# Ledger of designs, part 165: peptides against a protein of PDB entry 5OK6

Target 1, 215 residues: chain A of PDB entry 5OK6
Amino acid sequence: ELPGLDSQWRQIENGESGRERPLRAGESWFLVEKHWYKQWEAYVQGGDQDSSTFPGCINNATLFQDEINWRLKEGLVEGEDYVLLPAAAWHYLVSWYGLEHGQPPIERKVIELPNIQKVEVYPVELLLVRHNDLGKSHTVQFSHTDSIGLVLRTARERFLVEPQEDTRLWAKNSEGSLDRLYDTHITVLDAALETGQLIIMETRKKDGTWPSAQL

## One batch from the design tools (peptide; made by RFdiffusion4, then SolubleMPNN)

Design b2_p26_8_s4 (from b2_p26_8, 8 letters changed)
Fold by OpenDDE base, seed 4:
Structure b2_p26_8_s4 (fold): chain B 215 residues (1-215), chain A 26 residues (1-26)
Amino acid sequence: as target 1 above (215 residues)
Amino acid sequence: MDSLVEEKFVLNGDVKPDFEAWKKLL
């Protein structure tokens, strides 16, 4: 059963788990398509539950590139294309109105940046490859706050690298050359790594030489 | 078969982008 309109408004906008609550690192937030959200605002502000302004099921269709992979469109803007809701508020709206059949929720994490928390709407998708098999990529998502050390560990895991094998990373730059990621303590953000960027895992040879040292 | 990578290795580990520019993209 739908709560009273004033109760819905208070719960979603002004509650302890409302839209305007402080961001907390590691928490989940959800995207809601802006037109649906504005329709909901108009409905709950109208004071008539039987109003023709009833928003229906949450429909995020316009935020997706396709209905196969459910990837977000590029360049979506908060407040223009979508609204961010904390998990509790999202779950209330889904409970009250439903979510469009077959659509997944658009869940994102709050990340901690220097002096700011932000919902990371676009995590970095890196193309991980081995230096000797550039044609076999693994697409892996990383936070901008993830360390290069985590990227390296993830690459090792995806390629089933044995613990005794020594490995290092190179990033393909815009010039088509490779920049060696020396510092594993810097973040994906600090390294300026971008979505779709090719990351090459180089494995040390059994003779102790690096493949790249012969170039 | 696009030559995916030029075999030019640049030894760089000290990329420090403009953090204020990146904060806007996040």
Scores: peptide ipSAE 0.019, ipTM 0.492, DockQ to the pose 0.307; fails the geometry check
Fold by OpenDDE base, seed 1:
Order: sequence, then structure tokens, then C-alpha cells
Structure b2_p26_8_s4 (fold): chain B 215 residues (1-215), chain A 26 residues (1-26)
Amino acid sequence: as target 1 above (215 residues)
Amino acid sequence: MDSLVEEKFVLNGDVKPDFEAWKKLL
């Protein structure tokens, strides 16, 4: 059963637990399509539960690029295309109105950046490859706050690299050259890695030489 | 206690190998 309109408004818009609450690193937030959210606002502000302004089920279809991978469209803007809700508020709305059949929730994490918390709507998708098999890429998602060390560990795991094998990373830059990722303690953000960027994992040879030393 | 020796391979040279050159080594 739907709560009273005033109760809905307070639960979703209240600054302590709703849309206006402070961001906290590691928390889940959810995207809601802007027009649906505005229709909901108009409904609950109208004061008539039987109003023709009823928003129906949540439908984020316009935010997706495809219905296969449920990838977001590029260049979506908070407040224009979508609203961010904390997990509790999202779950209330889904419980009250439902979500469009077969459509997944758009869950995102709050990340800690220098002096600011942000919902990471677009995590970095890197194309991981081995130096000796450049034709077999694996797309892996990383936070901008993830270390290059995590990218390297993830690449090692994905490619089943033996613990005794030495590995290092190279990023393909916009000029078509390779920048070596020397510092594994810096973040994906600090390394300026971008979505769709090719990351090459180089494995050291048994003779102790690097394949790239022949370049 | 698996000491993942973070060997900081600081190769001192700004070797920016060409990606197309890399493809030819394979």
C-alpha cells in the first residue's frame, strides 16, 4: 500500500535520510530518471492520492544506451537527466511504485576525492590485454579511486599469472605510444586513465628480460 | 605471510614505445 503523500515526500526529500542527505564514501546511491522523479514530486505535492498525476512505475529506459549490458548513455547530467537517491529512498520508491519489468536498478557508489564526496556515475572501464595477445581484451570496471596496484592485481588474476611471474602495466595514450604505469600506489584518477583505454600487462621473460626491452 | 615484494621496477628511462612497434614483436 502506498504511504500518505506527505510521508512519501518526507521519506524521499528529507535532508537527513533522503535526497539531500550528505554523501558518505562506500554508500550506494541510485539513479532515477528526471521526468519520472518530477512527475512523482508533482503527485505527492498535489495532495490527491487519486490524482491523474500518478507517476506509475519507475522507468529509467531513457538513461540506458542498450538493454543488453544496461550501459548508461554517455554525458548524462545530474539534475537534468537523472536524480540521485540514497539506497533507502530508492528502495522505498521501488516498493511503492515498482520498477519497469526487466530493468535493473542503476546502483552507483560514493567515492572519496580530494576534499569532496561524489557519486561515481561513470566508473572507468579499462581494456586489459596481455603483451603477447593484444587481440584478446577484457573490459574491467574500476573506480577512479582504485590504485594502479589493484589494476595490476586484477589483470594478473584475469590472465591467470603465476605468483612468481613479474608483471607491469602500460597504458596506450592518445598519441598511440605507451606510457608505463610505474607507480602502483597512485589512483586510476591520478594516472588519468580513461574509459576505453587499452592497458597492456607485460610479463617478464624467464631470462629476466622484459619483452619491451626489444622495442 | 606472502610477501608480495612490490619490486618498484623504476625503469629510469621515459621509454614510450610505439604501440605499432609492440604489435610487430608478436
Scores: peptide ipSAE 0.144, ipTM 0.614, DockQ to the pose 0.043
Fold by OpenDDE base, seed 3:
Structure b2_p26_8_s4 (fold): chain B 215 residues (1-215), chain A 26 residues (1-26)
Amino acid sequence: as target 1 above (215 residues)
Amino acid sequence: MDSLVEEKFVLNGDVKPDFEAWKKLL
């Protein structure tokens, strides 16, 4: 049974778990398509539960570029295309109205940036490759707040690199050259890594030389 | 040798991007 309209409004907008609550690093938030959300707002503010303004199931279809990988469209804007809800509010709406059949929730994490928390709607998708097998890429998602050290560890794991093997990363830049990711303590953001960027894991040779040292 | 190993290698410096510029891109 749907809660009373005033109760819905309080839980989603003005509650301790509402849309306006402070962001906390590591929390899950969910995207809701704006037109659906505005229809819901109109429904609960209208005071008539039998109103023709009933929003129906949550449908985020317009936010996806495809229904295969469920990748978001590029350039979506908060407050224009979608609203962000904390996990509790999202789960309430889904329990009350449902989510479109087969459509996944759009879950995102709050990240901590210098002096601000933000929901990371677009985490960075990197193309991880080995220096000697560029045709076999592994697409891996990273937060902008993830360290280059995490990218390196993830690459080592994906390529089954043994613990005793030395590895390092290079990023392909827009000029077509390779920038060495020397500092592993900086973030993906600090390294200016972007979605679709090729990241090359170089493995040290058994003779102690680097493949790149032949240049 | 893979052609990418023959590309120009540059060391990225400790250049941190301006945070206020990135706030708009994130």
Scores: peptide ipSAE 0.023, ipTM 0.496, DockQ to the pose 0.334
Fold by OpenDDE base, seed 2:
Structure b2_p26_8_s4 (fold): chain B 215 residues (1-215), chain A 26 residues (1-26)
Amino acid sequence: as target 1 above (215 residues)
Amino acid sequence: MDSLVEEKFVLNGDVKPDFEAWKKLL
C-alpha cells in the first residue's frame, strides 16, 4: 500500500536517512533515472493521489547501454541523468512503485578517496589475461580503492593458479609498452589503471625464471 | 589463516617490454 504523499516525501528526502544524508564508505546507494524521480517529486508535491502525475514503476532503461549485461552508459551525470538514493530510500520506492520487470537495480558503493566520500558509479573494469594466453581475457570490476594485491589475487583465482606458483602483474600502457605493477599495496587509482586496460598476469617458470626476462 | 603470500617482487631493472614484442614471443 502506498503511504500518504507527505510521508513518502519525508521518507525519501529526509536529510538524515534520505537522498541528502551524508555518504559513508562501504554503504550501498542506488541510481534512479532523473525523469522518473522528477515525476515522483511532482506526484508527491502535488498533494493529489488521484492526479495524472503518478510516476508508475521505476524504469532506469535510459541509463543502460544494453538490456543483456545491464552496463551503464558512459558519461552519465548525477543530477542530470540520475539521482542517487541510499539503500533504505531505494527499497521504499521499489516497494511502493515497483521496478520495471526484469530490470536490475543499479547498486553502487560509497568509496573513501583522499578527503572525500563518493558513490563509485563507474568502477574500473580491467581485462585480466595470462602472459601465455593473451587472447582469453576476463573482465573484472575493481574499485579505484582496491589494492593491486586484490587485482593479483583475483587474477590468480580466475586463472586457477596454484598457491605455490609465483605471479606478478603488468599493465599495458597507452604507448603499447608494459608497466610492471611492483607495489601491490597501492590502489587501482594510485596505479592510474583505467577501464578497458589490459592487465597481464605473468607466472614464474619452474626453473625460477620469468617469461618476460626473454623480452 | 589466509597466508598472504607476500610476493616479494624482486625489482629487476626498468625494462618496459613492448606488448607487440611480447605477443611475438608466445
Scores: peptide ipSAE 0.165, ipTM 0.617, DockQ to the pose 0.043

## One batch from the design tools (peptide; made by RFdiffusion4, then SolubleMPNN)

Design b2_p27_1_s1 (from b2_p27_1, 21 letters changed)
Fold by OpenDDE base, seed 3:
Structure b2_p27_1_s1 (fold): chain B 215 residues (1-215), chain A 27 residues (1-27)
Amino acid sequence: as target 1 above (215 residues)
Amino acid sequence: SEEEKEEIEKKAKEQMEKFREALAAEE
């Protein structure tokens, strides 16, 4: 059932689950395309349900760079291109207006950084490779708050590395050299890893030597 | 510059190839 316009406004903007709700780490938030959201605002503020300002279905098409992987366009700005809604508010809008057929929701998580909580709209996509097969990459998303240890574990899992095999990571830097990721306890953010960066998993040899020791 | 970017990418590729070659020679 579609609530009254005033009730919609209160639930989405001013409610306990509204747009202005405090961020909480680990919670899901959703992106809504800004133009659609502004049409909705105009509709509910107009007070006329029969108005020509009806926003229709939520359509986030302009936020996507592709309709295959449903990746976001780069450089989207909150408040200009999209608004962020908490899960409850998003689900209300979808229940009231629908989502464009075939479009996935744009769900993102709140992360906690040292001085701020934010919705992580752009997680880091790393290209994981093995030292001996640099041509076969696995693209994996990580939070900026994920540890290098998690990246290493994920790489080991993706490459089916046995538990007894010793492995370590290298990052290809902007200069094209390799920086060893020595500390596995630091975050992806602390290691300054970026989307599209190549991460090389080196596996220790049976003789106890590292392949990179001969470089 | 775009040329500097291409040169960096080229050097990066060469470094990766050397790394691959060295690593593969050890396996």
Scores: peptide ipSAE 0.047, ipTM 0.593, DockQ to the pose 0.134
Fold by OpenDDE base, seed 2:
Structure b2_p27_1_s1 (fold): chain B 215 residues (1-215), chain A 27 residues (1-27)
Amino acid sequence: as target 1 above (215 residues)
Amino acid sequence: SEEEKEEIEKKAKEQMEKFREALAAEE
């Protein structure tokens, strides 16, 4: 059963716990398609529960690039294409109206950048490869706040590298050259890594030489 | 020293070029 319209409005738009609440690092927020949200606003502000303005189930179809991988379209803008809701508000709306059949929720995390907290709508998707098998890529998502050390550990895990094997990373840049990622303590953001960028893991030889030094 | 930093950067650039050439040969 739907709550009263004033109760719905207060629960979702309340500045303390609703849409306008302060962001906190590590919290989950959810995207809602803007047209649906505006129809919901009109419904609850109209004061008539029997109104023809009923929004129906949440439908985020216009935000997705495809229905296979459920990737977001590029270039979506907050306040124009979607609104962000905290987890509590999202779960209320889903419980009241439902979500379109088969659509996953669009969950994103709040990250802490040097001077601001932001919902990270677009994590960085990197293509991880080995230096000797460039044709076998693993696509992995990283936060802009993740360290290069985490990227290296993730690559080692995906390629089943033994703990005693020494490894290092290279990034293919936009000019087609390779930049070595020397500092593993900097973030993905600080290294200026971008979605679709090729990251090459080089493994040290048993003789103690690097493959790249013998070429 | 500053000279040691410049030598490290030079060796790093040379290594990057070799690795690029190697990758271009494997493609």
Scores: peptide ipSAE 0.030, ipTM 0.549, DockQ to the pose 0.099
Fold by OpenDDE base, seed 4:
Structure b2_p27_1_s1 (fold): chain B 215 residues (1-215), chain A 27 residues (1-27)
Amino acid sequence: as target 1 above (215 residues)
Amino acid sequence: SEEEKEEIEKKAKEQMEKFREALAAEE
């Protein structure tokens, strides 16, 4: 059953779990398509539950570039294309209005950057490859706040690298050259890694030499 | 310069090719 319109407004906008609540690192937030949200606002502000302004089910279709992998369109802007809601508020709206059939929620995490907390709407998608098989990529998402060490561990796991094997990463830069990721303690952001970037995991040879040393 | 960019791209491609070759030779 739908709560009263005033109750809906208070719960979503002004509640302890409302839209304006402080961001907290690691929390989940959800994207809501802006036009739907504005329609909902108009509905709950109108005071008539039977109004023709009823928003219907949440439909984020316009935020997706495809309905296959449910990737977001590039260049979406908060406040223009979507609104961010904390998990509790999102779940209330879904409970009240439903979500469009077959459409996944757009869940994102709050990350802590050096000076700000932000919902990371666009995590970095890296193309992980092995040095010896550049044609076989694994696409993996990382936070900008993830360390290069995590990228390396993830690559090792995806490629089933044995614990005794030494590995290191290279990034293919925009110039097409390979930049070695020497410092594993820096973040993906600090390393300026971007979505679609090729990351090459090099495995040390049994003789103790690196394949790249022969280049 | 555009020429420097082309040289960098060429070196990068050559490095990637050598990388591929050097690494395929150990399989």
Scores: peptide ipSAE 0.046, ipTM 0.581, DockQ to the pose 0.187
Fold by OpenDDE base, seed 1:
Structure b2_p27_1_s1 (fold): chain B 215 residues (1-215), chain A 27 residues (1-27)
Amino acid sequence: as target 1 above (215 residues)
Amino acid sequence: SEEEKEEIEKKAKEQMEKFREALAAEE
């Protein structure tokens, strides 16, 4: 059952778990398509539950690039294309109005950057490959705050690298050159890694030589 | 030293070029 319109407004906009609440690192937030959200605002502010302004179910279709992988369109802007809601507020709206059939929720995490918390709407999708099989990529999402060490560990796990095997990473840059990721303690952000970037895991040979040293 | 850094950077570039050539040969 839908709560009273004033109660909905207070819960979603002005509540302790409302849209304007402070961001906290590690929390989940959800994207809501702006037109739907504005329609909801108009409905709950109108004071008539039987109004023709009823928003219907949440429909985020315009935010998706495709309905297969449910990837977001590039270049979406907060406050123009979507609004961000904390998990509690999102779950309230879904319980009251429903979500369009077959659409997944657009869940994102709050990350902590040096001077600001933000919802990471676009995590970095890296193409992980082995130096000896460049045609077989594994696409993996990373936070901008994840370390290069985590990228390396993830690559080792995906490629089933034995613990005794030494590995290192190279990034293919936009000019087609390969930058070695020497420091594993820096973040994906600090390394300036981008979505769609090829990351090559090089495995050390049994003779103790690196494949790249023989090139 | 700055010279060691330049040599490492030069070797890295040469390795990059060869990896790029190897990549281009597998594409």
Scores: peptide ipSAE 0.030, ipTM 0.557, DockQ to the pose 0.059

Design b2_p27_1_s2 (from b2_p27_1, 17 letters changed)
Fold by OpenDDE base, seed 3:
Structure b2_p27_1_s2 (fold): chain B 215 residues (1-215), chain A 27 residues (1-27)
Amino acid sequence: as target 1 above (215 residues)
Amino acid sequence: SAAAAAEARRRQEEEMERFREELEEEE
């Protein structure tokens, strides 16, 4: 059931779960296409439920670059292209207006950076490959706050590496060379890994030598 | 077999070499 227009406004804009509530690390926020949100604002502020300004179902189609993987377009800007809502507010809007058929919610996490909390709209997409099969990549998303150790574990899992096998990571840098990721305790951010970057998992030989050491 | 294992290792070494060469060419 749709609540009264004033109640909608209070819950989404000014409520405890409103748009302006403080960010908290680990919580989920959702993107709403800006035009839809502005139409909703106009509708609820107009005070006329029978108004032709009814926003209809939430439609985030313009935020997606594809309808297969549901990747966001690059370069989207908060306040211009989309609005961020906390989970509770998002769920209210979806319950009231619905979400366009077939579209997934655009859920993102609040991450803790050294000096700020931020909704991570663009996680880092890494191309994971094995040193001996560069043609088979696994694209995996990581937070900037994820450790290199997590990237390594994820690579091992994706490539079905046995527990007794030793592995290490290399990153292809912007110059085309390989940088070894020695410290597995640093974050993706600290390692300056970027979306689309190739990450090579090297597996140690049974003789205890590394393939790269023989080159 | 030991021969199959040796062939697999050889192939891995060749792939790593090609990969290194490709990276050096992109530098």
Scores: peptide ipSAE 0.018, ipTM 0.379, DockQ to the pose 0.032
Fold by OpenDDE base, seed 4:
Structure b2_p27_1_s2 (fold): chain B 215 residues (1-215), chain A 27 residues (1-27)
Amino acid sequence: as target 1 above (215 residues)
Amino acid sequence: SAAAAAEARRRQEEEMERFREELEEEE
């Protein structure tokens, strides 16, 4: 059963727990397509529950570039293309109106950057490969706030690297050359890693030499 | 085990740090 229109508005737009709630690192927020949200606003502000302005189920179709992997379109802008809601508000809306059949929720995390908290709408998708098999990539998402160490650990896990094996990372730059990621303590952001970038995991040879040193 | 994985990660980080230090000493 749908709550009263005023109750809906208060629940979703409430500055304490609604759309205007302060961001907190690690929390989940959800994207709602802007036109749907505006339709909802018009509906609840209209005061008539039987109004033709009823928004129907949440439909984020226009935010997706495909319905296979449900990737977001590039270049979406908050306030223009979508609205961000905290998890509680999102779940209320879904409970009241439903979500379009088959569509996944667009969940994103709040990250803490230097001097700002932000919902990370576009995590970095890296193409992880091994130095000896560049043709076999694993696409993995990372936060801009994740360390290079985490990228390395993730690569090791994905490639089933044994604990005794030593590994290091290289990033293929825009010029096509390889830059070593020496500092594993810096973030993906600090390393300027970008979506679609090839990250090469090099494994040290049993003789203690690195494959790249012999190139 | 989760503990073994954590230890492996720690070891890898230490190895990477040593490798970095070695490179800096050679320059």
Scores: peptide ipSAE 0.005, ipTM 0.313, DockQ to the pose 0.030; fails the geometry check
Fold by OpenDDE base, seed 5:
Structure b2_p27_1_s2 (fold): chain B 215 residues (1-215), chain A 27 residues (1-27)
Amino acid sequence: as target 1 above (215 residues)
Amino acid sequence: SAAAAAEARRRQEEEMERFREELEEEE
């Protein structure tokens, strides 16, 4: 059952638990399509539950690039294309109005950057490959705040590298050359890694030499 | 994928169930 219109407004828009609450690192927030949200605002502010302004179920279809992988369209802007709600507020809206059938929620995490917290709407998708099999990529999502060390560990896990094998990473740059990722303590952001970028894991030979040293 | 959509719905239902349980515990 739908709560009273004033109660809905207070629950979703308040500064303590609603849309206006402070961001907290690691929390999940959800995207809501802007036009739907504006329709909801008009409905609850109108004060008439029987009004023709009823928003219907949440439908984020216009935010998706495809309905196969449910990837977001590029270049979406907060406040223009979507609003962000904390998990509790999102779940309230879904419970009251429902979500379009078969459509997944758009969940994103709060990350902490130097001097700012933000919802990471666009995490980095990297193409992980081995130096000896560049044609077989694994697409893996990372936060901009993840370390290069995590990227390396993830690559090792995906490629089933044994603990005793030494590995290192290279990034293919925009010029087509390879930049070695020497420092594993810096972040994906600090390394300026971008979505769609090829990351090459090099494995040390049994003779102690690196394959790249022979190039 | 129909399977991916079904899994997404299942996850949402489970999250909503937990949310309802949390609300009942706070009342």
Scores: peptide ipSAE 0.005, ipTM 0.316, DockQ to the pose 0.010
Fold by OpenDDE base, seed 1:
Structure b2_p27_1_s2 (fold): chain B 215 residues (1-215), chain A 27 residues (1-27)
Amino acid sequence: as target 1 above (215 residues)
Amino acid sequence: SAAAAAEARRRQEEEMERFREELEEEE
């Protein structure tokens, strides 16, 4: 049974625990398609539960690029294409109205940037490859706040690199040249790594030489 | 394939610039 319309409005929109609450790093927030949300607002503000303004199930179809990988469309804008809700508010709406059959929730994390908290709607997808097999890529998602060290560890794990093997990373830049990622303590953001960027893991030879030193 | 990859990169650069601009506007 749906709660009263005023109760719904207060639960979802209140500034303390609703849509307008402060962001906290590590929390989950969810995207809701803007038109559905506006329809819901009109419904609960109308004061008639039997109104023709009933929003129906949450449908985020217009936010997805495809229904196979459920990737978001590029260039979506908060307040225009979607609204962000904290986990509690999202779960209430899903409980009351349902989610369109087969659609996954669009869950995103709050990240801590130097001066602000932000919901990371678009994490960075990197193409990880080995220097000796550029044709086999592993797409891995990272936060902008993840370290280059984590990218390196992840690459080592994906390629089953032995602990005794020494490795380093190169990023392919827009000009097609390779930039070495020397500092493993900086973030993905600080290194200006972008989605779809090729990251090459170089493995040191048994003779102690690097493959790139022969280029 | 190379053209599609270049267009994807350009679009990503534009999104990252917008992301940086949004971060700078919120400071």
Scores: peptide ipSAE 0.016, ipTM 0.409, DockQ to the pose 0.030

